Peptides against a protein of PDB entry 6IDX. Designs and how they scored, part 243

Target 1, 380 residues: chain A of PDB entry 6IDX
Amino acid sequence: KELAKLSADVTFATEFINMDGIIVLTRLVESGTKLLSHYSEMLAFTLTAFLELMDHGIVSWDMVSITFIKQIAGYVSQPMVDVSILQRSLAILESMVLNSQSLYQKIAEEITVGQLISHLQVSNQEIQTYAIALINALFLKAPEDKRQDMANAFAQKHLRSIILNHVIRGNRPIKTEMAHQLYVLQVLTFNLLEERMMTKMDPNDQAQRDIIFELRRIAFDAESDPSNAPGSGTEKRKAMYTKDYKMLGFTNHINPAMDFTQTPPGMLALDNMLYLAKVHQDTYIRIVLENSSREDKHECPFGRSAIELTKMLCEILQVGELPNEGRNDYHPMFFTHDRAFEELFGICIQLLNKTWKEMRATAEDFNKVMQVVREQITRA

## One batch from the design tools (peptide; made by RFdiffusion4, then SolubleMPNN)

Design b2_p23_6_s4 (from b2_p23_6, 15 letters changed)
Fold by OpenDDE base, seed 1:
Structure b2_p23_6_s4 (fold): chain B 380 residues (1-380), chain A 23 residues (1-23)
Amino acid sequence: as target 1 above (380 residues)
Amino acid sequence: MPQEVLENFLKRLKKWNKKTNSK
């Protein structure tokens, strides 16, 4: 207890470290000797002193042994650990992951996200905060391949549901520290969109062209009796498609693939359009047909609007940026759905279409409509 | 035991602190 308090002083810490004191603390943890009266209290103060000493940055985190890591991971994975030990063990693991890539690799082998999810199902908000902080650290330090796997895993749906039900919808106010960790998790989740945001469409890729054709099919052929499939020659079909791509509101009516060659938002805009068309088909068809039937020059160009809206949402959500310290602005909405970005796009494209009508906008007003929509989204 | 090592270390540290604060 006295050591833990003194370890916060940099002068004491320097001398304690120079006397190999930190090595003595690590060996105490490594020994795992549970046979002592008041062991839990002693261990909690040992872990506190270790954290306070390491926070001075005098000693590299790489000094810790694999045995130490396994003991700390053991306190997180075992079901009957004292709350005070668990909290400090989570904090130590977070710090190890953040400060050393070599320690990240070792910790990622010893701890599963499933074990950390169990610590979210508790009434203690501090434990929940440190558990999310460790998840965030593991996510941040994961290589790109593993980050995508962590995001695609059934564990993420479960994690999202647990966070929503046990943290966000809990019977207690969210503290600043928890709000920050939820913000960090949100940012790290949206950064998975960066690859698609920066992916240019290949105009020669037939599979990508088939997606644009599917958007046309869903909008114009889904209600057409299959008996009226125009069996007439390839040229009439090309001319028909150019008209359909104009009605869809693409900038390049001849080759809509060219609209997706600019990054950002690249292919992410096409992903959003396809999601809307498949998951919210009635909404998609309504938006497209309502604007395609207008002859008054007040048609909202869906394709152009969807591309620019996707870009705007990426800018608002700061896709590709690292989490900033001191920010606590998380959106509970993003924990309600697995495809939260695409659902946000689906809400915002309806808002854009409504705003376009209310403004009686023409193609010349496009940038003004986008500015009004930006203000509406950022004030919500 | 690791505890005895820690206690012995803390005793040395307390002696050191008394020696540095007495200068």
Scores: peptide ipSAE 0.015, ipTM 0.389, DockQ to the pose 0.026
Fold by OpenDDE base, seed 2:
Structure b2_p23_6_s4 (fold): chain B 380 residues (1-380), chain A 23 residues (1-23)
Amino acid sequence: as target 1 above (380 residues)
Amino acid sequence: MPQEVLENFLKRLKKWNKKTNSK
């Protein structure tokens, strides 16, 4: 206890480390010797002193043995560990993951996200916070290939559901530390959109062009009996498509694929449009047809609006940016749905279309409408 | 005008949150 308190002092820490004191603490953990009366309390203070000593940055985290890592991971994986030991063990694992890629690899072999999820189902918000912090650390330090796999895994959906039900909807006020970890998790989740945001459409890729064609089909052919597809020549068909792409509000109505070559938002805008068209088809068709039937120059260009809105949402959500230590602003909305970004897009595109109408906007007012919509989104 | 649009946005967000929470 006294050692743990003194370990917060940098002068004491330096002297204690110079006396190989940290090695003694690590050996106490490594020995696993349950023989001591009050072992749990002693171990909790040992782990506290170890953390406080390591937080001075005097000793590299790479000094820890594999036996030490296994003991700490063992305290996190075992169901009957004292809460104080569990809390310190989660914090040690977080620090190890954050400070060393080699330790990350070893820890990722010893613990599963499923084990960490069990620590979210407790009433102790401190345990929940450290469990999310460790998940965030693992997610941040994961290789990009594994990061996407972790995100697509059933574990993420389950994690999101558990966070929503046991943390966000918990009967306790969310502390600043927990709010920060929820913010970090949200940022890391949005950063999974970065690849798509930076992916340029290939105008020569037929499969990608077929998605744009599907947007046209959903908007215009869903009401047309397939019997009236005019069997007229390739040129009339191209001219028809050019008209349809103009009605869809693409900037390049001759080759809409060119509108998705700009990054950001690249293919992410097309993903949002396709999601809207498939999941919220009535909303999509309504927005397109309400504007395609106008001849008064007050048409809201859906395609252009969807692209610029996607870009704006990426900017507002800071997609591709690292989490900031001083921020604790998280949106509970993003924990309620697997495709929360696309759902947000679907709400915001309706807001944009409404704002366009209310402003009686023309194509010249486009940037002004976007600015008003930005202010509406950022104040909500 | 902007206030009503904001209120409608907030209402939609709340409705979406309720609808996603009831599923």
Scores: peptide ipSAE 0.012, ipTM 0.366, DockQ to the pose 0.019
Fold by OpenDDE base, seed 5:
Structure b2_p23_6_s4 (fold): chain B 380 residues (1-380), chain A 23 residues (1-23)
Amino acid sequence: as target 1 above (380 residues)
Amino acid sequence: MPQEVLENFLKRLKKWNKKTNSK
């Protein structure tokens, strides 16, 4: 107990480390010996002293043994009665993951996100905070292949639901530390969009072109009387598609695929458009047709607007940026849906379309409309 | 007015959040 308190002092820590005191603490954990009276209390203070000593950065985290890692991981993965040991064990694992890629690899073999989800279902916000912190650390330090697996895992859908219901909608106010961890998780989740945001469309890829054609089909063929199938030649078909792509508001009416070659937002804009068209078909059709039937030069170009809005949302959400230690601003909205970004896009594109109408905007006002929309989104 | 646009956005956002939270 006294050691744990003194370990916060850098002068004491330096002297204690010079006396190999940290090795003694690690051996106490490694031994796992329940033979001592008050073992749980002693262990909790040992883990506290260990954390405080390691926080001085004098000793490398790589000095810890595999036995130590397994003991700490065991305290997290096994049903333990002692909350104090669990809390410190989560904090140690977080620090290990953050400070050493070698330790990350070992910990990622011993602990799953699924095991950590159980620690989110408790009433103790401190345990919840350290559990999310460890999840965030594992997610941050995961190689790109494993990050995508963590993203696609049933664990993420379940994780967001558990966080929403047990943390965000909990009966207790969110502390600053928890708010920071929720912010970090949000940032890391948005960074999964980076690949698509930086993926250029290949204008020669037929499969990608077929998605653009599907956007046209959903917008225009759903209302077209089946009787006027224009059986006329390939050129009339190309001219028809050029008109349709103009009505969709693409910048390149001849080859809309060219509008998706700019990164950011690349293919992510097309993903958002397709999601809107498939999931919110009535909203999509309405937005497109309201603008395609106008001849007053006040048409909101859907395609261009969707691309620039996707880019704007990526900028607002800082897609591709690392989480900042000083920030704690999280959006509960992003925990409410699996496709929260695309749903946000669907709300914001309707906002944009409304703002365009209210401003009586023309194509020349495009940037001004986008600026007003940005201000509306960032104040919401 | 910009305020009405914002209010409508917030209403849509709240409606979306309510719909996603009720499922």
Scores: peptide ipSAE 0.008, ipTM 0.368, DockQ to the pose 0.019
Fold by OpenDDE base, seed 4:
Structure b2_p23_6_s4 (fold): chain B 380 residues (1-380), chain A 23 residues (1-23)
Amino acid sequence: as target 1 above (380 residues)
Amino acid sequence: MPQEVLENFLKRLKKWNKKTNSK
């Protein structure tokens, strides 16, 4: 107990480390020796002292043994562990993951996000905070290939549901520390969009061209009477598509693929458009046809608007930026849906289309409309 | 900024949040 308190002092920590004190503490944990009177209390203070000593940055986290990692992970994975031990074990694992990629790899083999979710289903907000902090650390330090898999997994859907129901909608005020961890999780989740945001469309990729063609099909062929025979010559067909892409509001109505070569927002804009067209088809068709039938030069260019809105949403959500330690602002709405970004896009594109009409905007007013929409989104 | 546009945005957002929470 006194050691744990004194370990917060850098002078004491330096002398204790020089006396191989950390090695003694690690060996106590590694031994798993339950023979001591008041073992749980002694272990809790041992773990506290270890954490406080390591937080001085005097000793590398890479000094810890695999046996030590397994013991700490064991305290997190076991169903009946003292709350005080569990809390410190979560904090130690978080620090290990954050400070060493080698330790991250070892810890990721010993614990699962599913085990950490069980610690969110408790009434103790401190345990919940440390569990989310460790999830965030694992998510931050995961290699890019595994990060996407973690986000798409049923475990991540379940994680969002558990956080929403047991943390955000809990009967207790959210503390600053928990608000920060929710912010971090949100930022890390949005950073999964960065790859698509920075992916240029290949104008020669047929599969990507087929997506643009599908957007056209959903907008125009879903209402078209089947009587237009497939036999109109290749030139009439090409001229028809150019007209349709103009009606869709692409900047390059001859080759819409060129509009997605700019990064940001690259392919992410096309993903949002396709999501809107498939999941909210009636809304998509309404927006496109309402603007495509206008002859008054007050048509809202859907394609251009969707691209610039996607870019704007990425800027507002700070996609590609690391979490800031001073920020605690999280959006509960992003825990309510798996495709929350695309759903937000679907709301905001309707807002944009409405704002365009209300302003009686023309193509020259495009930037003014976008600025008004930005102000509306950022104040909501 | 048209106040009505913001109010409509907030109404859509609230409807979306209700719909996603009922699933």
Scores: peptide ipSAE 0.012, ipTM 0.366, DockQ to the pose 0.018

Design b2_p23_7_s1 (from b2_p23_7, 16 letters changed)
Fold by OpenDDE base, seed 5:
Structure b2_p23_7_s1 (fold): chain B 380 residues (1-380), chain A 23 residues (1-23)
Amino acid sequence: as target 1 above (380 residues)
Amino acid sequence: MEEEREKALQELRDQHIKQRRAS
């Protein structure tokens, strides 16, 4: 107990470390011997002292044994009654993961995200915070090949649902520490969009062009009387498609695929449009048709707007940027849906369309509308 | 990118230390 308090002092820590005191603490954990009276209390103070000593950065985290790692991981993976041991064990594992790639590899073999999810279902916000912190550390340290798998595991409906129901909608106010961990998790989740954001459309890829054609089909063929089979001429079809792509509000009416060659937002904009068209079909059709039937030059160009909105959302959400220490701003909406970015896009494109109408905007006002929409999104 | 990642990791480590000292 006194050691745990004194270990926060750098002078004491330096002297204690020079006396190999940290090795004694690690051996106490490694032994796992429950034979001592008040073992749980002693262990909690041992873990506290160890963590305080290691925080001085005097000793490398790589000094810890595999036995130590397994013991700490065991305290997290096994049902334990002692909340204090669990809390310190989560904090130690987080620190180990953050400080060493070698320790990350060992810990990632011993602990699953599924085991950490159980620690989110508790009423103790400190346990929840350290559990999310460890999840975030594992995600951040994951190699590129495993990041998508981790992401898919985080994309598991149940983790988001548990965070939403037990953390965000919990009976306690969210502390700054938890808010930061939720922010970090959000940022790391959005960074998965970076690949799509930086993927250029290939204008020669027929499969990608078929997606654009599907957007046209969803918008215009649902209302087309089956009697107007488009006449057999390939040229008439091309001219028809050019008109349809103009009505969809693409910048390049002849080859809309060219609008998706700019990165950012690249293919991510097309993903958002397709999601809107498939999941929110009535909203999509309404937005397109309300603007395609106008002759007053107040048409909101859906295709252009969707691309620039996707880019703007990527900028607002800092897609591809790493989380920073000073931020704790998280959006609860990102925990409500599996495809929260696409759902946000669907809300924001409706807001854009509304704002365009209210402003009586023309194509010349496009940047001004986008600025107003940006202010509306950032204030919400 | 690696240097920025390492800086961000250091900031997260420093924050973790600060949070624990404040509790």
Scores: peptide ipSAE 0.043, ipTM 0.681, DockQ to the pose 0.772; fails the geometry check
Fold by OpenDDE base, seed 4:
Structure b2_p23_7_s1 (fold): chain B 380 residues (1-380), chain A 23 residues (1-23)
Amino acid sequence: as target 1 above (380 residues)
Amino acid sequence: MEEEREKALQELRDQHIKQRRAS
């Protein structure tokens, strides 16, 4: 107990470390010996002292043994552990993950997100906070190839649902520490969009061209009477597509693929458009056809609007930015749906289309409409 | 990018320490 308290002092820590004190503490944990009187209390203070000593940054986290890691991970994975031990074990694992890529790899082998989710289903907000903090650490330190898999996994859907139901919609006020961890998780989740935001469309990629063609098909061919025989010459077909892409509101109506070569928002805008067209097909068709049937120069260019809105949403959500210590602002909406960004896009594109009409905007007013929409989104 | 990432990691580490000391 006194050791745990004194370990917060840098002078004491330095002297204790010089006496191999950390090694003694690690060996106590590694032994797993339950024969001591007041073992649980002693272990809790041992873990506290260890963590406080290591937080001085005097000793590298890489000094810890695999046996130590397994013991700490064991305290997190066991269903019946003292709350005090569990809390400190979560904090130690978080610190290990944050401080060392080597320790991250070892810890990621010993614990699962599923085990950490179980610690979110408790009434103790401190345990919930440390569990999310460890999830965030694991997510932040994960290799880029694994981050997308983690986000797409059923475990991530379940994690969001559990956070929503047990943390955000809990009967307790959210503390600042929890709000920060929710913010961090949100930022890390949005940073998965960065790759798509920075991916340029290849105008020569047929699969990407087929997506643009599918947007056209969904908008215009669903109502087309089957009587237009396939035999109209290649030139008439090309001219028809150019008209359709103009009606879709692309800037480059001859080659819409060129509109997606700008990064940001690159392919992310096309992903949003395709999501809207497939998941909210009636909304998509309505927006496109309502503007495509206008002859009054008050048509809202859907394609251009979708691209610029995607870019704006990336700017508002700070996509590609790392979590900042001073930020605690999280959006509960992003825990309500798996495709929350695309759903937000679908809401905001309707808002944009409405605002365009209300303003009686023309193509010259485009930037003014976008500014009004930005103000509406940022105040909501 | 790597330096900015390491800075953000250091900030998260510092915050973790601060939160634990406040508890």
Scores: peptide ipSAE 0.044, ipTM 0.699, DockQ to the pose 0.837; fails the geometry check
Fold by OpenDDE base, seed 3:
Structure b2_p23_7_s1 (fold): chain B 380 residues (1-380), chain A 23 residues (1-23)
Amino acid sequence: as target 1 above (380 residues)
Amino acid sequence: MEEEREKALQELRDQHIKQRRAS
């Protein structure tokens, strides 16, 4: 206990480290020996002292043994662990992951996000915070190939539902630390959209062009079987599609694929449009047909609007940016939906279409409408 | 990107220390 208090002092820490004191603490953890009276209390103070000592940055985290890692991971993975030990063990694992790529690799083998989810289903907000912090650390340190797997685990209804129900809708006020970790998780989740945001459409990729054709089909041929392969169209059919792509509000009516070559938002805009068209088909058809039937120059160009809105949402949500210290602005909505970005897009495109009508906008007012919509989104 | 990542890691480390000292 006194060691744990004194370990916060840099002078004491330096002397204790020079006396190999930290090695003694690590060996106590490694031994796993429950032979001591008050083992749990002793262990909790040992872990506290270890953390405080390591926080001085005098000793590299790489000094820890695999046995130590396994013991700490064991305290996180075992049911019915003392709350004080669990909290400190989560904190140690977080620090290990953050400070060492080699420790990250070892920890990622010993612990799954699924095991950490159990620590979100508790009433203790400190444990919940450290569990999310460790998830965030693992996410941040994950190689790019594994980030998508972690993303898919985060996209799992289960983690989001648990965070929503046990953290956000918990009976306790959200502390600043938890709000920060939720913000970090949100930012890291949105950074997965960066790949799609920076992916240019290939105008020669037939599969990608077929998506644009599907958008046209859903809007104008809702009863027609997709068996009309887009590739075999006579020049008259191409001219007809050019009219349809104009009615869809694409900038390039001849080759709408060119509108998705700009990054940002690249293919992410097409993903949003396709999601809207498939999941919210009635809303999509309404927006398109209401504007396609207008001859009064007050038509809202859906295709252009969808692209620029996707870009705007990426800017507002800071897609591709790393989390900043001191920010705690998380959006509960992102925990309510599996495809929260696409759902947000679907809400915002309706807002845009409404705002366009209310403003009696023309194509010349496009930027003004987008500014008003930006203000509306950022104030909501 | 790497410098920004290291900065974000440092901020998370600092936040961890701060959180633990506040508890």
Scores: peptide ipSAE 0.120, ipTM 0.770, DockQ to the pose 0.811; fails the geometry check
Fold by OpenDDE base, seed 1:
Structure b2_p23_7_s1 (fold): chain B 380 residues (1-380), chain A 23 residues (1-23)
Amino acid sequence: as target 1 above (380 residues)
Amino acid sequence: MEEEREKALQELRDQHIKQRRAS
């Protein structure tokens, strides 16, 4: 207890470390000797002193043994551990993961996300916070291939559900520390969109062109009696498609693929449009047809709006940026849906369409409408 | 990108140290 308090002082820490005192603490953990009276209390203070000493940055985290890592991971994976030991063990693992890539690799082999999810199902918000912090550390330090796998895993769906039900919808106020960890998790997950945001459409890729054609089909052919399939020549079809792409509100009516060659938002805008068209088909058709039937120059160009909105959402959500210190702004919607970005896009495109009508905007007012929509999204 | 990543990692480390000391 006294050692744990004194370890917060840099002068004491320096002297104690110079006497190999930290090595003695690590060996106490490594021994796993449960035979002492008040072992749990002694261990909790040992782990506290270890953290406080390591936080001075005098000793490299790489000094810890594999036996030490296994003992700490054991305290997190065992169901009947003292709350004080569990909290400190989570904090130690987080610090190890953040400070060393070599320790990350070892910890990622010893601990599963499923074990950490169990610590989210508790009434203690501090344990929940450290459990999410460790998940965030593991996510941040994961190689690119494993980060995508972590996000796509069924464990991630379960994790979001548990966070929503036990943290966000809990019977207690969310503290600043938890809000920060939820923000970090959101940022790290949205950063997986960076690849698509920076992917240019290849105008020569037929599969990508077929997606644009599918957007046209869903908007204009889904209600058309299949008997009126225009059997007339390839030229009339091309002229018809140019008209349809104009009604869809693409900037390049001849070759809409060119609208997706600019990055950001690249292919991510096309992904959002396709998601809206398939998952929210009635909303998509309504937006497109309502604007395509106007003759008053107050048409909201869906294609252009969807591209610029996707870009704006990437800017607002800081896609491709790392989590910032002191930010605590998270969207609860991120935890309510697996495709949270695409669902946010679907809400925001409806808001944009509404705002366009309310402003009685023309194509010349496009940037003004986008500015108003940005202000509405950032205030919500 | 790598330098920015290391900077953000350091900021997160510093924040977690501050939060742990405040609790």
Scores: peptide ipSAE 0.027, ipTM 0.592, DockQ to the pose 0.762

